# Ledger of designs, part 204: peptides against a protein of PDB entry 1MQS

Target 1, 223 residues: chain A of PDB entry 1MQS
Amino acid sequence: ILKMLFLNKDLNNNDNITTITDDIFNQQEIIWKVLILDIKSTATISSVLRVNDLLKAGITVHSLIKQDRSPLPDVPAIYFVSPTKENIDIIVNDLKSDKYSEFYINFTSSLPRNLLEDLAQQVSITGKSDKIKQVYDQYLDFIVTEPELFSLEISNAYLTLNDPKTTEEEITGLCANIADGLFNTVLTINSIPIIRAAKGGPAEIIAEKLGTKLRDFVINTNS

## One batch from the design tools (peptide; made by RFdiffusion4, then SolubleMPNN)

Design b2_p29_8_s4 (from b2_p29_8, 14 letters changed)
Fold by OpenDDE base, seed 5:
Structure b2_p29_8_s4 (fold): chain B 223 residues (1-223), chain A 29 residues (1-29)
Amino acid sequence: as target 1 above (223 residues)
Amino acid sequence: SIQESTIINTGSSFIKKYNIHAVIEKYKK
């Protein structure tokens, strides 16, 4: 999130938020930016950053994407929103209207190929593609607690998996999501892991799903 | 062929950077 607020510049990953913001503040002039959010990303930002952190990052104004926003044609904008057709259309409309000087687009989750192409096609028609500076998505969010231990930060996963009222369909769906996250993580490290999981629980289900995904991937890459 | 995307490890997350201009260029022909 901090990386996004600083236009995805390289940051020292070992530093805490305060150290990062202080270092950047001392080294470079603050670039004032507008931050455009949706309901989901608002909650995400609020959980990680304090109001003062946003100010230190140069965020002068923040607003919801669906709200009427005043044009600031001389100010760069950071979008941090869900990858939906609706949000893409709004961004393109903002581009058409010259609402901001530059567009830094960050999607809160993986951007589907069809939406990527839709965005590109619409932008191409406007003739203002030069204003689109960056397009990122949050491919996989995780918290590293230890060098060999990380969390996918799936909300209430433990509670859901251990609640006796949770349906089998809900458990299966959650396990699939976890397996997808783990699979994506494996792809980034360019190695095939040995999967170890406790037997008789959700971990085994996840391991099985992950194993299947990895096997399918290996077959497809070796063909 | 120009790579259309790159995965970046931020230490706390993985983000994908898209070469959006390469994709846009496909529609300008």
Scores: peptide ipSAE 0.559, ipTM 0.919, DockQ to the pose 0.461
Fold by OpenDDE base, seed 3:
Structure b2_p29_8_s4 (fold): chain B 223 residues (1-223), chain A 29 residues (1-29)
Amino acid sequence: as target 1 above (223 residues)
Amino acid sequence: SIQESTIINTGSSFIKKYNIHAVIEKYKK
C-alpha cells in the first residue's frame, strides 16, 4: 500500500509506516497526488494508514471512483480499485476528459487477461496512452515473520487442512493453491530451492506439487 | 517478444506490474 502511494518507488519495507513516511516527508520533495478508491479499498486503506500517513505520502485529496470528482488536470492520480469492467470504464472516461495529469493504476486484486485487453484497447482509442504511467495489481499477499519464514495467509488454511470433515479433493485443491503461491515466491527471489517437508501430511502434497512446478519451470527456461 | 508483466516482491506482498503499453501496441496495427 505504501509503495503504491509513492508511485511504486523502492522503499525499505523493514521500517514501519511512520518511519518511512517521516523520512520521505523530511528528506524529499512531496509530489501531491489524488487518490481514487472504491468501497473495498477504502476499508483497506483505513485499516493500514492514518490520515497523517496519507498527508505525508502526498495525498491531498481522496475520493470514491463512482463519485463526481472535480478535474485536476495538473495533478497525478493514483487509482486503487477493484479490477472490474465498471472501474476500467470510469478510468478510461477520466482519461478522455483529462481529469488528471498522470494515471497510476493499482488494482486491488489480480487483473484478468480479458480486462487487461479491454483497458488497453480503450486506452489505445483515446490517443492518450502516454498519460498511463503504471498498471499494477495485488498479485499475492503474505506476511514475513522472520527473514526466512513467511506466510501466504490463505484464509482458513489451517482449519481446512486439519478438519476431519475436509475431503481429499478439498485438501488437494488447497495444497495446489499453496504450492502456486510458493512457486511465485521462488520466482521473485530468483532461486531454486531444495524442498523439504514432513511426510504423511499436507506438507508432503505441497512439496510434491511445488517440486513438479519447479522442475517444469527449469526445463522450460533452459529450452 | 516483449514481456507483458513481471512480478515484484515488496517484502510483504507480491504485485504484478503490467507493461500496458506493450499491450496497447497490439491495437495500433
Scores: peptide ipSAE 0.561, ipTM 0.921, DockQ to the pose 0.453
Fold by OpenDDE base, seed 1:
Structure b2_p29_8_s4 (fold): chain B 223 residues (1-223), chain A 29 residues (1-29)
Amino acid sequence: as target 1 above (223 residues)
Amino acid sequence: SIQESTIINTGSSFIKKYNIHAVIEKYKK
């Protein structure tokens, strides 16, 4: 989501959201943007970001895609909306009306081929294809649920990870087990989570392992 | 053949980037 808010630029992933936003705020000229949401993505954004985070990311205005919106022809727009025919038509209409200067389109789930072609066809007719800068989707469908605290019931995980006598192999093995447990949980809830982990510790190792498992799973299911 | 899309691992999620202009060009002929 943060990457999207920064126009999918390569963000140095080494910093916390606050540090990244602060660094960008301090080092680079903030590009002010409009954020266009739908009902589903509003819930997603609200669950992950605070209002102040949006401001720090350069979001000056946010609105619903179906709402009447004032034209801001000199301001780039980020769309984060469901991949539906209705939303595509609205985006194209916004393009036709020169509602914004640039269009960064991020679909909240996988964009079907037929809708991709429909979007492309409609944009081609407008003659304003240059204003479409990016088209992304969330390849992994995720439902943001309320944060829940749960245990994998792995005995002495904390002690093992913090014991200086624990070998690297033991730590790696434990992290793999934790990642497996989390992976199974993800499959059970039928949603893909956003993975957040502290850097430089076991949590990062777990996150990487989990990410790999999820990637492998997605590749295998789509092949 | 121009790759129409690329999957990107953001570290926290997976996103798919589309080469939308390549798709648009197919309709401009």
Scores: peptide ipSAE 0.555, ipTM 0.917, DockQ to the pose 0.405
Fold by OpenDDE base, seed 2:
Structure b2_p29_8_s4 (fold): chain B 223 residues (1-223), chain A 29 residues (1-29)
Amino acid sequence: as target 1 above (223 residues)
Amino acid sequence: SIQESTIINTGSSFIKKYNIHAVIEKYKK
């Protein structure tokens, strides 16, 4: 997220957000930017960053993408929004209207190919493609909250898994989704972990499912 | 062929960078 706020420039590998922002603030010229969010990304940003962090990152204004926003034609904009057709249409409309000087687009999750093509096609028609500076997505849907802890940010996972009214089918489905997320993460880090989980709960179910996926992958890779 | 995307490890997340201009160019021809 901080990398995004600094236009995806290289940052020092520090775990402390405050230290990173302070160092950059003191060492580099601040580029003031507008941050455009949606409901989902607002929650994400609020969980990771404080208002002071945004200011130190050069975010002068932040607004919701669906809100009426005043033009700031001399200010670059960072979009951090869900990859939806609606949001893409709004971004393109903002481009057509010269609402900002530059567009740095970051989608909160993986951008489907069809939407990538749609964005490109619409931008091509505007004749203002030079104002689109970056397009990123969050390839893996997880947030590192601590050096050795990360979350897949699956909504209400804890509540669902611990609610006595939740059906076995719902639990199984949720655990499968969690295992899929972990599996994808493991593949990205290019290592096979030793799985540890508490017995007698959802963690054990998740561990079992993940273990199965990893075993299947190893078998298929070696065959 | 032009590479259309690259995966980047930020240390706290994984992001994919798209070569959007390469894709845009397809529609300008």
Scores: peptide ipSAE 0.554, ipTM 0.918, DockQ to the pose 0.468

## One batch from the design tools (peptide; made by RFdiffusion4, then SolubleMPNN)

Design b2_p30_1_s1 (from b2_p30_1, 17 letters changed)
Fold by OpenDDE base, seed 3:
Structure b2_p30_1_s1 (fold): chain B 223 residues (1-223), chain A 30 residues (1-30)
Amino acid sequence: as target 1 above (223 residues)
Amino acid sequence: DEENKKIEEALNKKGKELTEEFYELVKKYK
């Protein structure tokens, strides 16, 4: 998240947020930016960053993407929003209206190919593609509730997994989604997990799927 | 440990940027 706020420049990941922000604040001129969020990303940001962290990162104002926002044509904007058609349309509308000087687009999770194409197509029509400076997948599809605890915030996951009427297919599907979330969390935190799961239940399925994703990730990054 | 090392190396090489792909698509639709 902090990296995103500094326009995805390389930061020292060995330092805590406070140390990083202090060092940058003291050594570099701050580029003031607007941060555009949605409900989900607001929760994510709030769980990880403090208000002072945002200020030190050069965030002058932050707003929800669906809210009416005043134009700031001379100010760069960072979007950190869910990869949805609705959000893409709003971003394009903001682009058309010259809402900001530059657009740094960061999706909270993986952007489907069809949505990337849609974004590109719409932007091409505007003739203002030069204002789109970055497009990123941030893989921050989680909420930190405690320093040592986080949640994927998958609705009714516990109930679904414990409902005797839930089919094996449904469980498998849900476990895949959970594994995806955990995988994204690993990428975000940049920490190798120790996977521990009880045998004979959904936890084992999730663990296996996560393990496979991690192995596949290794293969894909080396290709 | 060996598997963890591979994962760590992969994490260091991870790419999240879609900017170039995006621009290529923009050109395609122009």
Scores: peptide ipSAE 0.530, ipTM 0.723, DockQ to the pose 0.445
Fold by OpenDDE base, seed 5:
Structure b2_p30_1_s1 (fold): chain B 223 residues (1-223), chain A 30 residues (1-30)
Amino acid sequence: as target 1 above (223 residues)
Amino acid sequence: DEENKKIEEALNKKGKELTEEFYELVKKYK
């Protein structure tokens, strides 16, 4: 899962999750990403990772694949979903709509050959295959009960960001909360990150807020 | 935490990349 969140880069250390995330966070720039889940994968993520772990991996927004999601054409997306025809059709539709800048597709279990062919056929018709950067199957061999607390948090964030009635102020507030979490992480690991954010979405707002917090911290510490 | 770590490691080891196969299939259907 952690490997997936870091775009399937090799992780060298067999340390605990916290140590791995800290090491990567210290060595690499933060790449802001959207994480697209289904019910099954949400339970899996919730059982293994904490919210802070996701933030350290650059995951700023979580959404369910079957829900209406706002376009973020300049933001890369990680899909972690069940290998079903329905999910494939939704991914292709998202691709057609230019919903995200890049697509990193990870299936929760083995993808049957017929579904892989279906995905390829549909993508070929769109002419946008270049946006599909990765296709993986992750082989989940366990059933996880959905943790109540984590599911509620994801749902609230998703609803807030996708509700057309949400004000700019509310979005800004949510972004500030995310930035606070990232800031606390930076302080904990005692390292100043290089921040890279996609343009035109919440990630940019978060990056700006985080930058401000870090600058203020430096000023206050030297004072 | 230790149990979660074991699960995480197992998931990472079992992951298979299908990217190249996917691209070849896309070319086939064009």
Scores: peptide ipSAE 0.529, ipTM 0.721, DockQ to the pose 0.255
Fold by OpenDDE base, seed 4:
Formats: structure tokens, sequence, C-alpha cells
Structure b2_p30_1_s1 (fold): chain B 223 residues (1-223), chain A 30 residues (1-30)
């Protein structure tokens, strides 16, 4: 998320959000941007970032995508919205109207192929594809409750993992689901975690699965 | 470590892939 606010530039800092923003603020010129959100992404941003963090990231104003927004043709815009047909249409309309100088589009989750094609087709018609600088999809399939604290919304996970009646198969399945969620979190944050797990329990299984997923991801991405 | 570095590189690469794919599709529809 923070990387997104800096136009997905490489951030070589794995410190906390405040430290990162401070370092960036001191090291490079701030690019002032508009942040376009929807209801879902608003909740995410509000949970992770403080108002001062947004300012330090160069966000001058943030608005909902469905709100009437004034044109700022000299200001780049970051879209962080759900991958829906509705949002795509709005983005394209904003592009047509030259509402912003540049468009950095970040979807909150994986963009389906059909929607990608729709976006591309519509943008092609406008002849303004050069204004779209980035199209990214994130992996926000978790609920952020507090900064650096989130829930995977897996029902009864704790109870299941600690119930002696739970089968090994059930535990394995649940651990896989948890690992998937954590994997998506890693992708979203673009930060390599230090995996710490208690020995001899589900946490270790999860850690192993997560490690495998990350390694596989590297292999698949490099292929 | 080396593994973490590779993961980081992969993460960075993935973000750019969709953008590239998008532009290719735009060209297709022109």
Amino acid sequence: as target 1 above (223 residues)
Amino acid sequence: DEENKKIEEALNKKGKELTEEFYELVKKYK
C-alpha cells in the first residue's frame, strides 16, 4: 500500500510506515497526488495509514471514486479501487475528461481477464493510453483492523486448531488456507517477512507452507 | 538472505507484468 502511494517505486526500507515515510520525505522530492478510493479501499487505507502518512506520501486529497470530483489536470492520480466494471467505466470516463495528468491504477484484488480486456479496449478508443502509467492488482483478501494487524476471516480457526478432535487433514487444510492469506498479504505489502513460528504445532506447518508458496512464486515469476 | 532477495525481485516484477499486458491489449484493440 505504501509503495503504491509512491507510484510503486522501489522502497529499500523495511522499517515501519512512519520511518519509511520520514525517510522518503527527507530523501526525495514529494510528488503531490490525488488518491481515489472506494468504500472497501477506504477502510483499508484508514486502518493502515495515518493522516500524516498520507500527507508525507504526497496525497493532497483523497476522494471516493463515485463522488463528483473536480478536475485536476495537472495532478497525477492514484486509483486504489475494487476491480469492478463500474470502477473501470469511471476510470475511463475520468481519462476521457482529462481529469488528471497521469493515472496510476491499482486494483484492490486480482483483475479478471475480461475486465482487463474491457479496460484496454475502452482506453484504446480514447487514444489516451499514454496517460495510464500503471495498472496493478493487489491482493487484499484480508481485513485490516489495526495498523500491522489484520484478520484472514477464517471462521473458528483458533478453535479448530486447538481442538483435539480436529483431524490432521482438517488441520492441514486450514493451515493451507492461512498460508494463502499470509501469502497474499506479503504480495500486497511487497515486504518479505521474517517468518517466526512455534515449533511442533500448526504455526510451523503454516510457516512451511508459506515459505513454499513464496519460493514457488519466485520460480513462476522468473519462468 | 539470497532467498529473500529473490522474493523481493519477484514481487517487484509481478507489479509490472500487468501493466505490460495492459499495453499489449491496448495495442491489440487499436
Scores: peptide ipSAE 0.466, ipTM 0.808, DockQ to the pose 0.552
Fold by OpenDDE base, seed 1:
Structure b2_p30_1_s1 (fold): chain B 223 residues (1-223), chain A 30 residues (1-30)
Amino acid sequence: as target 1 above (223 residues)
Amino acid sequence: DEENKKIEEALNKKGKELTEEFYELVKKYK
């Protein structure tokens, strides 16, 4: 997250957040930026960073992507939002309106190919592609409550998975979403999981899906 | 295990930046 807030420049990740922000603040002039969030990413940011951290990172203001925002044409913007068609459309509209000087786009999770193409196609029409400085996939679609505990913030997952009225399709879909979140977490924290799941239930489904994703990740990375 | 080692190696070299790919697509649509 801090790297994102510093426009994805290389940072010394061995230090804690406070040390990193202090070091950067002391070493270079702070670049003031606007941070654009959605509901989900707001929760993520809030769980990881403190108010002072945002300020030290040069975040002068933050707003929701769906909120009416005043133009700041001389200020660069960092988008940290979910990879959805809706958010892409809003970003493009912001670009069209010259709402900010530069656009640093960071998606909270994996951006599907079709959405990347959609973004590119729309931006190409605007003729303002030069303002898009970065497009990143940050894989930060989780809430960190403690160093050892995190949540995917999937509402009533336990209840849904254990409700006898829930269809198999719904279970499969939810398990896939959970697996996606866990996979993104693995990528984010750069930690290889030891997968343990109870047999005969949704946990096993999730474990299998996660395992597949990890294997596919290896294949795709090495291709 | 060996599988985890491969995952670790992949994690270390995985890039999350899509900027170049994005620009290539932009060019494609122009």
Scores: peptide ipSAE 0.535, ipTM 0.720, DockQ to the pose 0.440

Design b2_p30_1_s2 (from b2_p30_1, 18 letters changed)
Fold by OpenDDE base, seed 1:
Structure b2_p30_1_s2 (fold): chain B 223 residues (1-223), chain A 30 residues (1-30)
Amino acid sequence: as target 1 above (223 residues)
Amino acid sequence: NEEKKLIEKALNKRGEELTKEFYKLVEEYK
């Protein structure tokens, strides 16, 4: 998230947010930006960043994507929104209207191929593709309450996994979902976990799935 | 630590690749 606020430039992630922002503030001139959010991303940002952090990152104003926003044609915008058709259409409309000088688009989760194609097609029609500087997708399949505390959007996982009436298929499916969430968490916070799980239960299944996902990701992206 | 760096690099690459693919598609639709 912090990296996104700095236009996905390389940051020293060894330090806390405050230290990073301070260092950048001292070393580089702040580029003032607008942050465009949706309901989901608003909750995420609010849980992770302080108001002062946003200011130090050069965020002058933030607004919801669905709200009417004043044009700031000389100011770059960071979009951090869900990958939906609706949001894509709004972004394109903002582009058409020259609402901002530059567009840095960050989707809160993986962008499906069909939506990528739709975005590209619409942008191509506008003739203003040069204003879109970045298209990134993030991994927010979890609720961040604190930098070190998160929860998956899976209700009653423990109960479901321990209910004797739950089928094996349901268990495996839930474990897969949990593993996906954990995987996304790992990527988002850039923290490699030491995976520990009790043997013979759902925890082991989750651990194995998570491990596989991490390995596959590294191999596929670095190949 | 090494794995962390690898993941970070992978994430960066993913972003760059997505951006690249986007521009590729834009050109294809022109």
Scores: peptide ipSAE 0.523, ipTM 0.856, DockQ to the pose 0.664; fails the geometry check
Fold by OpenDDE base, seed 4:
Structure b2_p30_1_s2 (fold): chain B 223 residues (1-223), chain A 30 residues (1-30)
Amino acid sequence: as target 1 above (223 residues)
Amino acid sequence: NEEKKLIEKALNKRGEELTKEFYKLVEEYK
């Protein structure tokens, strides 16, 4: 998330958010920019960053994508929104209207091919593709509740895992989903966790699956 | 530490690739 706020430049990930923002604030010239969010991303940002952190990251204002926003044609914009047709249309409209000087588009989750094509097609018509500097997709499949605590918002996960009537297949499926979510979380925070799980339960299954995913990812990335 | 570096590289690469693909598509639609 912080990386996104700094236009996806490399940041020192060894420090906590406060240290990173302080270091950048002290060492680099702040590029002032606007942050456009949706409801989902607002919750995420609000849980991870304080207002002061946003300011230190150069965010002058943040607004919801669906809100009426004043033009700031001399200010670059960071979009951090869900990959939806609606949001794409709004972004394109903002582009058409020269609402901002530059557009850094970060989708909160994987951008489907069809939506990528739609975005590209619409942008091509505007003739203003040069203003779009980045198109990134993130791995936001979790909600951060605390700095080191997050929820995957999987419906009834606890109940399902602890219900004796739940089938093995259901448990396996849920564990897979949880592992996927955790994997995406790891990638998002760019931090490899030490996985600890109680033995003999769903937690162990999840841990194993997550471990496998992480190992596979590292191997594939290294190759 | 090395694993973190790999993750970071992978994420950066993904972003760059998506951006490149976007521009490619834009040109195709012109």
Scores: peptide ipSAE 0.524, ipTM 0.854, DockQ to the pose 0.612
Fold by OpenDDE base, seed 2:
Structure b2_p30_1_s2 (fold): chain B 223 residues (1-223), chain A 30 residues (1-30)
Amino acid sequence: as target 1 above (223 residues)
Amino acid sequence: NEEKKLIEKALNKRGEELTKEFYKLVEEYK
């Protein structure tokens, strides 16, 4: 998230938010930006960052994507929104109207190929593709409650996993979903966790699945 | 560890790759 706010520049992951923001604030010229959010991403940002953090990151104003927003043609915008057709259409409309000087688009989760193509097609028609500086996906399938604490929005996971009547297939399915969420979390924070799991239970299954997903990701990305 | 470094590299490349793919597609649609 911080990386996104700094236009996806490399950050020292070993530093806390305060140190990172202070260093950047003191060493670099602040580029003032607009942050465009949706309901989901608003909740996420609010849980991770304080108002002061946003300010230090150069965010002057933040708004919901569906809200009417005043044009700021000389100000770059960061979009952090869900990968939906609706949001894509709004972004393209904002582009057409020259609402901002530059567009840094960060989707909260994986961008499907069809939506990527749709975005590209619409942007090509505008002739303003040069204003789109970045297209990223953040894989946000979790809720941040604290800077170092994440919660997956999977209902009744604990109950299901601990119910003696739950079938192996159900457990496997749930574990897969949890692993997916954790995987997305890893990608979002751009940090590889040390995975520790109790042996002989769902936690181990989740750990194995997560490990596999991470390995596959590396292979696919480096191929 | 080596695996961690590989994953970090992959993560760093992902955004750049998506951006590149986007631009490629834009050019194809022109």
Scores: peptide ipSAE 0.522, ipTM 0.836, DockQ to the pose 0.581; fails the geometry check
Fold by OpenDDE base, seed 5:
Structure b2_p30_1_s2 (fold): chain B 223 residues (1-223), chain A 30 residues (1-30)
Amino acid sequence: as target 1 above (223 residues)
Amino acid sequence: NEEKKLIEKALNKRGEELTKEFYKLVEEYK
């Protein structure tokens, strides 16, 4: 999440969000941005970041995507919203209206292929694709009450998981790898997260695998 | 710290890949 707020740039590997934000604040020019959220992402952000953290990250204004928002054509916008048709349409409308200077789109969960195509098609029609700087998604919403949100993304995971030619075995293998990564992360941070995943997709598989690994670990360590 | 770096790298890579795919699709629809 913090990385998202800094336009997914490489952050110095300091363990503390405050230290990272302070370092960035002190070393780099703060780029002021608008943060566009939905109800789900608002909860996520609120659980991980404080208001002061947003400010330190250069977030001048944060608003709900469904709310009427004033145009800020000279200000870049970060969208952190659910991957829905409705949100995509709103983003495209915002693009059409030149509401912001740049668009950094971060979906809170995996973006289905059909929605990616829809977004691309609509953006193509606008002729303003150059304003879309980033399109990111996450496989799992990891709401950790602690400041370190880790998302594990395996290279080509999105393409692999959304490619109709991908075999079930490949999907299972990839999901297992993701789960392993998440598991290792959980152990590293020494915090057991609440696992939430969208139903019916790879995220659910990952969540189940992760859950199993965590359970097995607990059993083995207590044994 | 090393694991965190790896995760961040992986996330960045995924994001870059999705962004690239997006642009590819945009061009295909033009």
Scores: peptide ipSAE 0.528, ipTM 0.854, DockQ to the pose 0.410; fails the geometry check

